# Ledger of designs, part 171: peptides against a protein of PDB entry 1IK9

Target 1, 211 residues: chain A of PDB entry 1IK9
Amino acid sequence: MERKISRIHLVSEPSITHFLQVSWEKTLESGFVITLTDGHSAWTGTVSESEISQEADDMAMEKGKYVGELRKALLSGAGPADVYTFNFSKESCYFFFEKNLKDVSFRLGSFNLEKVENPAEVIRELICYCLDTIAENQAKNEHLQKENERLLRDWNDVQGRFEKCVSAKEALETDLYKRFILVLNEKKTKIRSLHNKLLNAAQEREKDIKQ
Target 2, 207 residues: chain A of PDB entry 1IK9 as posed
Amino acid sequence: MERKISRIHLVSEPSITHFLQVSWEKTLESGFVITLTDGHSAWTGTVSESEISQEADDMAMEKGKYVGELRKALLSADVYTFNFSKESAYFFFEKNLKDVSFRLGSFNLEKVENPAEVIRELIAYALDTIAENQAKNEHLQKENERLLRDWNDVQGRFEKAVSAKEALETDLYKRFILVLNEKKTKIRSLHNKLLNAAQEREKDIKQ
Target 3, 195 residues: chain B of PDB entry 1IK9 as posed
Amino acid sequence: MERKISRIHLVSEPSITHFLQVSWEKTLESGFVITLTDGHSAWTGTVSESEISQEADDMAMEKGKYVGELRKALLSVYTFNFSKESAYFFFEKNLKDVSFRLGSFNLEKVENPAEVIRELIAYALDTIAENQAKNEHLQKENERLLRDWNDVQGRFEKAVSAKEALETDLYKRFILVLNEKKTKIRSLHNKLLNA

## One batch from the design tools (peptide; made by RFdiffusion4, then SolubleMPNN)

Design b2_p21_5_s4 (from b2_p21_5, 13 letters changed)
Fold by OpenDDE base, seed 5:
Structure b2_p21_5_s4 (fold): chain B 211 residues (1-211), chain C 211 residues (1-211), chain A 21 residues (1-21)
Amino acid sequence: as target 1 above (211 residues)
Amino acid sequence: as target 1 above (211 residues)
Amino acid sequence: ELEEEEKEEKEFEKKIQNLLD
């Protein structure tokens, strides 16, 4: 089962933060349990897949689009733009919410809730779930932090090896060229010496022919 | 101000999870506010630095060690080892906790709490803090995940450049040696050719003298 | 003279080989 808790403000009690819990299996489309609390009282209702389908049909909205709007309203919390307005009557236990667009507000959904006899248990379980979620997220953060520290070390190690490889390549090229130039110069000197000896021998022969 | 919420079990009500909130400025040693709730009622007490010092003295414990035990008891929650036992009387509003060692349990601290007149506000604020902490931790997790993915890409890029550098170094060395050998062999061939010409010229001169 | 030059050339070739090894 998936679960989301969100802060909402009710039109009737805008000064009191309420908490909206939604619980569902795999998809919100399959139905959900909605729980509302003010930190003293709690109210719960079950919304079936058939009720979701009926509300979508009554709105003349495609079911997937309607479920997409339900997901934004019920799971994302009231974003700062007041795009979703929540209403609840403690007397009738009727919960409804509206989508506010620039020129038109429309009712997006409505549910009958039931007052919970033991609200303290619902509140304790809600706090427990929040604390468990915090602990899980902290453990994940610590793991990701350690992984990032590892990856940074591994990157620095490879970078240092790469820089050494570049420097070693340049040094190798320079050293090989220096050694090669020395050897070539010795061979060029020997060739020049041998050419001079050949020229001298030819000049002596030309002198001996000329007596 | 720093804040920690923990689940605890009271000796008097072991079937009902209680929540222990501790709030402090910079260090627990400077004093703290303790809040206890069962999801219906709340109790709050303020513990001063002087009370902490007095409790440490009464225990004949070094203050830093005592604060270290307070931190474990009050901020870490009841770990699975039941090392800390919590007691609260709703009638006297007296809260005390004990450290359980193998052979000896001892009272670690005691505080007078006051019943909160509006427990719903304390509970709502506690839930709000949990939801804010979840949102902050989620944002941190998403950031660390993106950093992890970045570092992994950067590592792969440097690794691929390093492997190319190694291969290019080996290829450079091999190519330079091949080119050098070719040029050296040309020079050796020229030297040998010049030597043979000198030998032939010397042999012709020796024939001309014997003639 | 030529035999000495051939010896010098062989010693030089050995020096080159030792620099390339």
Scores: peptide ipSAE 0.020, ipTM 0.824, DockQ to the pose 0.108; fails the geometry check
Fold by OpenDDE base, seed 3:
Structure b2_p21_5_s4 (fold): chain B 211 residues (1-211), chain C 211 residues (1-211), chain A 21 residues (1-21)
Amino acid sequence: as target 1 above (211 residues)
Amino acid sequence: as target 1 above (211 residues)
Amino acid sequence: ELEEEEKEEKEFEKKIQNLLD
């Protein structure tokens, strides 16, 4: 079961923050339970998949689009800039909400709610859910923080190995060239020595021919 | 102002979850406001720094140690394994709590509370605080997740550069040795050619002497 | 002389080989 609690303002009671709880299984489209409370009284209604489909048909809206609007209205509260207006009559237990656009306002949905006999149980359970959600989110945040610290350590380790590899490559190249130059110079010296021996032998032979 | 809400069980009403809100400025030692609610009624009391000091003195406990126990009791709820027991009389508005150890239970503190005239306002504000805390924790969670993803990308980038550096070092060593062998072989061929010329010149001179 | 030069060349080849190993 998934749940969302939103803070809303009723047009009839704009000075009193109300709370709209929506509970559903997997998807909002399959139906949901709506609970409204002011911290003293509570009202609950069950909305079936058939009722959601009927409301979409009555509005001439595609069901997936309608459910997308329901999700924005019921799970986000008022949304940014009072896009949704909520109305509730405590007398009739009738809840309805409107979408406000620049040029038009239209009713997005309506539900008959039932007054809860023991609102304190609903309020306690709602607070319990909020506290449980806080604890779960804190545990997730602590986990992510520890993982970020691990990733930063791992990054610093690889970075340090990379810098050592770069330096070791440059050092290797320099060392190999120095060693090679030494060996080449020895070979050049030997070649020069052999050329001088050949020149001397030729000069001696030219002396032997001249007697 | 800092705030903590905890779920507690009263010894007098073990079937009904109660909520203990504690609010303070910077440190619990400087005093706090305590609020108890069952989702229908609420009770509030203000505890001053002087009252906290007096309770510590009456218990013959060092103030910092006493405040440390208050923090565990009041901000953690029951704690693990029913270490703290909470008592409240709705008639006297007297709240007290005990620390349960293996061999001894002792009263840790007591407060006179006042019944709130409009408990719905207290409950609404408490729910608002829970919802605000959820939203803040969600935003922190999303930030940490994005940072985790960034750190993972940065790690993969450095790891890939490191692997390329290792491979490039091995390739450099192999290439330099191959080039050096080629130049050395050219020098060896030149030395051998000069030795053969010296041997031929010596053999010709030995023929000229026999001749 | 030539035998000493061949010996020096072999020692030099050995030094090269030890630098290549």
Scores: peptide ipSAE 0.018, ipTM 0.824, DockQ to the pose 0.108
Fold by OpenDDE base, seed 4:
Structure b2_p21_5_s4 (fold): chain B 211 residues (1-211), chain C 211 residues (1-211), chain A 21 residues (1-21)
Amino acid sequence: as target 1 above (211 residues)
Amino acid sequence: as target 1 above (211 residues)
Amino acid sequence: ELEEEEKEEKEFEKKIQNLLD
């Protein structure tokens, strides 16, 4: 089961933070359980897939688009843009929410809730879920931090090897060329010496023919 | 202000999860505010640095060691080892906790709490803090994840450059040696040709002298 | 003379081989 808790402000009680919990199996489209609390009282309702489909049809909205709007409204809370307005009557236990567009607000959905007999149990379970989520997220953070430190070490090690490889390549090239030039010069000197010996021998032969 | 919320089980109500909130400034040693809730009622007390010092003295424990035990008891909750036992009387509002060692349990501390008039406000604020902590930890996780993905890319890039540098070094060495051998062989062939010409010239001169 | 030059050529080959090794 997946769960999301969000802070909401009710139009009737804008000074009191309410908490909207939504719980679902795999997809919100399959239905969900909605729980509203003010930290003293709690109200719960179950919304079926058929009710979601009916609300989409009543709105003349494609079901996937409607579920996408439900997900934004119910799982993200009212984002910083107050795009969604929440209403609840404690008397009728009727919960409804509206999408506020620039020029038009429209009702997105409505649910009948029931007052929970033991709200303290619902609140305790909600706090437990929050604490569990904090602990899980802290463990993930510690894991990611250790992995980050590992990757940084591994990067530094490869970088240091790369720099050494570059320097070693340049040194090798320079050394090979220096050695090549030395050997080539030695061979050139030998060739010049042999040419001079040949020239001298030819000059001596021309002298011997001339008696 | 720093804060920690922990789940505890009271000896008097072991089936009902209670929440222990501790709030402090910089260090727990400077004093703290303790809040206990069962999701319906809340109780709060303030513990001063002087009370902490007095409890340490009464226990004949060094203050830093005592604060270290308080930190374990009050901020980690009862860890999985049930090393700390919590007691609370709703009648007297007296809260006390014990450290359970194998052979001896001893009282670690005791506090007088006061019943909060509006527990719903305390509970809402506690849930808000949990939700804020979740959001902050999620943002840290997303940041660390993106940084890990960056470091992994950077590592792959340097690794690929390193492999190319190694291959290019080997190729350079091989090419330079091949070129060097070719030029050397050409020079050797020229030297051998010049030597053969010198030998032939010397042999012809010896024939001319015998003639 | 030729034997000395062949020796020098072999020493040169050895220097090259030592550069190639």
Scores: peptide ipSAE 0.019, ipTM 0.825, DockQ to the pose 0.050; fails the geometry check
Fold by OpenDDE base, seed 2:
Structure b2_p21_5_s4 (fold): chain B 211 residues (1-211), chain C 211 residues (1-211), chain A 21 residues (1-21)
Amino acid sequence: as target 1 above (211 residues)
Amino acid sequence: as target 1 above (211 residues)
Amino acid sequence: ELEEEEKEEKEFEKKIQNLLD
């Protein structure tokens, strides 16, 4: 089961933060349980997949688009200010919300809620869920932090090895060329010496022919 | 101001999860505000630095050690099961807690609380703090996740460059040696050819002298 | 002279080979 808690302001009580909890199985389209609380009272209702489908049809809205609007209204924490207006009658337990666009305002959904007999249990469970979510997110953050520190060390180690490899490649090339030049110069000196010996022998032979 | 909310079980109401909020400035040693709630009622008290010091002295405990025990009792969520026992009288508004060790159980602290007139405000504010903490931790988690993905890419990129550098170093060494051998062999062939020419010239001169 | 030059050439080849090994 998935769950989201959001803060909302009701038109009837704009000075009192209300909390809207939505619980669903896999997708919001399959239906959901809605719970409203003001920290003293709680109200709960169930919205079926058939009710969601009927509301989409009555609005002449494609179901996937309608469910997308429900997700933005009900599961988004602070959506853009004033895009969604929430209404609740404590007397009728009727909850409805409107989408306010520039040129069009329309009711996006309506739900019949029931007043919870023991709101303290609902409030305690809601606080427990928040504390569990905090603990899970803290554990995940600590894990990600340790992993980031590991990855940064591993990156620095490989970077340092890479820089050493680059420098070692350049040094190797330079050293090999220096050694090669020394060896070639020895061979070039020997070739020059042998050429000089050949020239001297030819000059001596030319002298011997000239008697 | 720092803040921690924990779940506790009271000896008087072991079936009902209570929430203990502690708020402090910089360090718990400077004093703190304690708030207890069951999701319907709330109780608040202020503990001064002087009261903390007096309790440490009365217990013959070093202040830093005493504050360390207070942090474990009051700020640790689920501490080790059964190490701390919490007691609260709704009638007297007297809160106290005990540390239960194997051979010794002792009162670690006691606080006079006051019943909050509007507990719904305290509960709403507590839920708001939990939701804000969730949002902050989610944003941190998303940032750490993106950074982890970046660091992993950067590591893979440097690792791939390093492997290419290693292979290129080995290939360079091999190629330079092959080229060097080719040039040396050309020089050796030229030296041998010049020696043969010298030998032939010496043999011709020896023939001319015998003539 | 030629034998000494061949010996120097072989010693040089050995030095090269030892640099290649």
Scores: peptide ipSAE 0.019, ipTM 0.825, DockQ to the pose 0.051

Design b2_p21_7_s1 (from b2_p21_7, 13 letters changed)
Fold by OpenDDE base, seed 2:
Structure b2_p21_7_s1 (fold): chain B 211 residues (1-211), chain C 211 residues (1-211), chain A 21 residues (1-21)
Amino acid sequence: as target 1 above (211 residues)
Amino acid sequence: as target 1 above (211 residues)
Amino acid sequence: SAEEEKEEKEEKEFEEKLLNL
């Protein structure tokens, strides 16, 4: 079961924050349970898949688009102000909501609710769910924080190894060239010495031919 | 102001979850406001710094240690079962709690509460705080998740650069040695050629002397 | 000789190619 609690304002009681709980299985399209509370009273209703389909058909709206609008209205919590207007009569237990566009307001849905006999139990369970959700989100945050700290350490370790590898590559290149120049200079000195010996031998032979 | 809501069970009503809200400024040692609710009724009391000091003195406990025990009792929420026992009389509005150790139970603190005239307002505000805390924790969670995904990408990028740097260092060393061997072999060939020319010139001169 | 100058030039060009890597 999925569950969302939202804060809403009723047109009839704009000074009193109400809480709208929606509970569903997998998709809102399969139906949902709606619970309204003011912290003293509670009202609950069940909306079936058939009612959702009928309301979509009556609106001449594609079902997937209609469910998308229901999801925005009922699950958003702090939606942009004035986009959705919520109405409830405590006398008739009739709940309806409207989508307010710039040039058109239209009823998006309506539900008959029933007054809960034990509102304190519904309110306690709602507070329990909020506390459980806080604890779960806290545990996830602590886990993600520890993982973030781990990933940052691992990044710093690899970065430090990479910088050392770059420096070691440049140092290796420089050292290999220095060693190469030393060996090359030894061979050049040997070649120059052998050429001088050849020139001296040729000059001595040319002197011996000239007697 | 800091605030913590905890779920507790009263000895008098073990079947009904109660909610204990504690609100304080910076430290619990400076005093706090305590609110108890069952989702229908609410009770509130204020505990001053002087009362905390007096209760610590009456217990012959160091104030910092006593405040540490108050913090565990009042702010833990789901502490280990049976470590703290909560008692409340709705008739006297007297709230007290005990610390249960293996061989000793002792009263840790007691507060006179007052019944709230408008419990629905306290309950609504408590639910609002829970929803605001959920939203703040959700935003932190989404931020930490995005940062973890960033750090993981950055780690993979540096790791891939490091592996390329290692491979490039080994390739550079191998290439420099191969080039060095080629040049060295050319110089060795030149030295051998010059030695052969010297030997031939010496043999020709020795023939000319015998001639 | 012209061959020694050519070989010394090829050696310098090879040293420059080694230094410019």
Scores: peptide ipSAE 0.021, ipTM 0.824, DockQ to the pose 0.053; fails the geometry check
Fold by OpenDDE base, seed 5:
Structure b2_p21_7_s1 (fold): chain B 211 residues (1-211), chain C 211 residues (1-211), chain A 21 residues (1-21)
Amino acid sequence: as target 1 above (211 residues)
Amino acid sequence: as target 1 above (211 residues)
Amino acid sequence: SAEEEKEEKEEKEFEEKLLNL
């Protein structure tokens, strides 16, 4: 089961933060349980897949688009954009919400809720879920932090090996050229010496012919 | 101000999860506000630095050690180790807690609380803090996840450059040696040619002397 | 000199490496 709790403001009580819980299995389209609380009273309703389909048809909206609007309205929490307006009557237990666009407001959905006999249990379970979610997110944060620190060490180790490899390549090239120049200069000196010996031998032969 | 909410069980009502909030400025030693709720009623008390010092003295415990035990008892949440037992009387508004060791249980602290007139406001604010903490932790998780993905890309980039540098070093060494051998072999051939010319010139001179 | 003997030795070791490739 998936669950989302969001803070909302009711048009009837805009100064009192209410909490909207939605719980569902896999997809919101398959139906959901909605719970509303003011921290003293709680109200719950079950919305079936057939009711969601009927509300979409009554709106002349494609079901996937309608469920997409339900997800935004019910699961996003009240973002600073007053795009969704929530209404509830404690007397009728009727919950409805509107989408507010620049030039048009329209009812997006409506649900009959039932007053919970033991609201304290619903509130306690809601707080427990929040605390359990905090603990899970903290454990995930600590894991991600340790993984970041590991990846940073691994990066520094490879970077340091790479810099050493670059320097070692440049040093190797320089060393090989220096050694090659030494050997090449020895061979050039030997060639020069042999040429001088040939010139001297030719000069001596020219003297021997001239007697 | 720092704040911690934890789930606790009261000895008087072990089947009903209670919530213990502690709020303080910088250090628990400077005093704190404690709030207890069962999701219907709430009770609050302020504990001063002087009361903390007096409780430490009455226990004959060093203040830093005592504050360390308060931090464990009040801020850890009830871990599965029944190391801390919480007691509260709704009639007397007296809250006390014990540390349970294998061979000894002792009272760690006690506070007079006051029943909150509007518990719904305290409960709503507590739920708001939990939701705000969830949102902050989610944003931190998303940030750490993006940073992990960045560090992994950066690691793969440097690793790939390092492997290319290693291969390029080996290829450079092999190429330089091949080029150097070609040049040296040319010089060795020139030396051999000059030696043969010297031997021929010496043989011709020996013929001219015999002639 | 000791430097010249070192250079001659390094040169011979390099020439031997070149002959063994």
Scores: peptide ipSAE 0.022, ipTM 0.824, DockQ to the pose 0.050
Fold by OpenDDE base, seed 1:
Structure b2_p21_7_s1 (fold): chain B 211 residues (1-211), chain C 211 residues (1-211), chain A 21 residues (1-21)
Amino acid sequence: as target 1 above (211 residues)
Amino acid sequence: as target 1 above (211 residues)
Amino acid sequence: SAEEEKEEKEEKEFEEKLLNL
């Protein structure tokens, strides 16, 4: 079961933060349970897939688009200020919400809620869920932090090996060229020496022919 | 101001999860405010630095060790099961907690609380804080996830450069040796040719002397 | 010198490595 708690302001009680819990199975489109609380009282309602389909039809809106607007209204909490207006009558237990655009305000949905007999149980369960979510998110943060520290070490290790490889390549190239020049110069010197010996031998032979 | 909410079970009401909020400035040692709630009623008390010092003295415990035990009891929520036992009388508003060890149970601390007149305000503020903490932790998780993905890309990039550097070093060494051998063999061939010419010239001169 | 003998040895080992490629 998926669950989202958001804070909302009711038009009738703008000074009192209310909490809207939405709970659903896999998809919000298949229906959901809403719970509204002011920290003293709680109200619950179940919205079926058929009611969601009916509200989409009544709005002349495509169901996927309508569910997308429901997600924004009911799961985002305070979306961008004033985009969604929430209304609730504690007398009728009628909950409705409107989408406010520049030139158009329209009812997005309406639900009948029922007052919970034991609101303290709902509130305790809601706080428990918040604390569980905090603990899970903290554990995830600690895991991601340790993974980031690992990845940073692994990066530094590879970077240091890469720099050593670059330096070793340059050193190898320089050393091989130096060694090559030495050996090549020795062979060039030997060629010059042998060439001079051949020239001298030819000059001596030319002298011996001239007695 | 620092704040921690934990769930506790009272010995008098073991079936009803209670929430213990502790709020302090910089250090728990400088004093703290505790708030207890069952989701319907709330109770608040302020514990001064002097009371903490007195409780440490009464316990014959070093203040730093005592504050360390307070942190474990009051901030960890359910620490290891059964290590801390919480007691609260709604009649006297007396809150006390015990540390349970194998062979010793002892009172760790005791506080007088006051019943809050408007518990709904305290509960709403507590839920607001939980939702803020969830949002902050989610933003931190998203940041750490993006950083993790960045570090992984950076690691893959350096690893790929390192592998290319290794391969380029090996290829360079192999190419330089091949080129060097070709030039060296040319010079060795020239030396051998010149040496043979010298030997032939010497043999011809020895024939001319014998003739 | 011991350095010249070392260089000459390293050069011979280099020439031998070159002859064995």
Scores: peptide ipSAE 0.022, ipTM 0.824, DockQ to the pose 0.050
Fold by OpenDDE base, seed 3:
Structure b2_p21_7_s1 (fold): chain B 211 residues (1-211), chain C 211 residues (1-211), chain A 21 residues (1-21)
Amino acid sequence: as target 1 above (211 residues)
Amino acid sequence: as target 1 above (211 residues)
Amino acid sequence: SAEEEKEEKEEKEFEEKLLNL
């Protein structure tokens, strides 16, 4: 089951931070459990897929768009733009929320909640979930940190091998050219020597013809 | 100020998860604030550096070792080995904890707590701290994930450049040798041709002398 | 010189390596 806890401000009690927990299976569209607490009392309600469909129809909104607005309202908490206002009556246990755009405010949804008999148990379970989430996120952070350190070492090792390969390529080219010039110069010297021997032999033959 | 929240089980109420919050400045040795809650009631106490020093002396333990045991007991929660047992009397507001080793159990520390008048405010602040910590850890996880993805790309890019450099070095060596062989073979052919011309000139001179 | 004989030997070994490719 997926869960999100958000802090919200109620219009009726703006000085007291409330916590809104939403719990669902796979998709918010299939229904959810909503829990509200002020740290002393708790209220819970279950919203079915049929109720979500009915609220979308009553709003004349496409179901996927409506569920997208529910997800923004209920899972983001009070975003920095006061786009969502939350209302709750402790007397009627009626929870409703509104979307406030520049020129239009409209009711986005409403739920009947029931007062929890043992709010301390709900609060303890909520704190347990927060502590478990912190521990899981810390373990993920430690894993990612070790992976970053590994990847950085592996990068430095390959970078150092690459730089050595570049230098070794330049050195190889330079060495091969130097060795080739030596061998080539020896062959040029032999060619010059043989040419001089041919010239001398021709001059001696011209002397032998002149008696 | 640093803070740690742990879940603990009290010997008096083993069926009810309690939450132990410890808050301190820089080091636990300088003193701390301890808060206990069951999700309905809360109790708070302040422990001074002088009280920590006195408890270390009363235990005949070196202060740094004692603070190290306090840190393990109060900040780790119930570790998997039931090494620490926690006791609290709601009547006396007396909190004490024991270290249980195989053959020895001893009182590690004790604190007088005071019942908080507004436990809901303490619980709300505790939940707020948990939610803030979750948000901070999520932001760190997202940052580390992006850094891992960057380092992996950078590694793949350098690895691909390194493999190309290795192949280019082998190709360079092969190409240079092929070119050098062509030029050397041309020089060897010239040397052989000049040697044959010298042999012919010598044979003609030997014929002219016999003639 | 001993250096010239060493250079001539290195040149000859390089030429033999070139001939065997």
Scores: peptide ipSAE 0.024, ipTM 0.825, DockQ to the pose 0.051

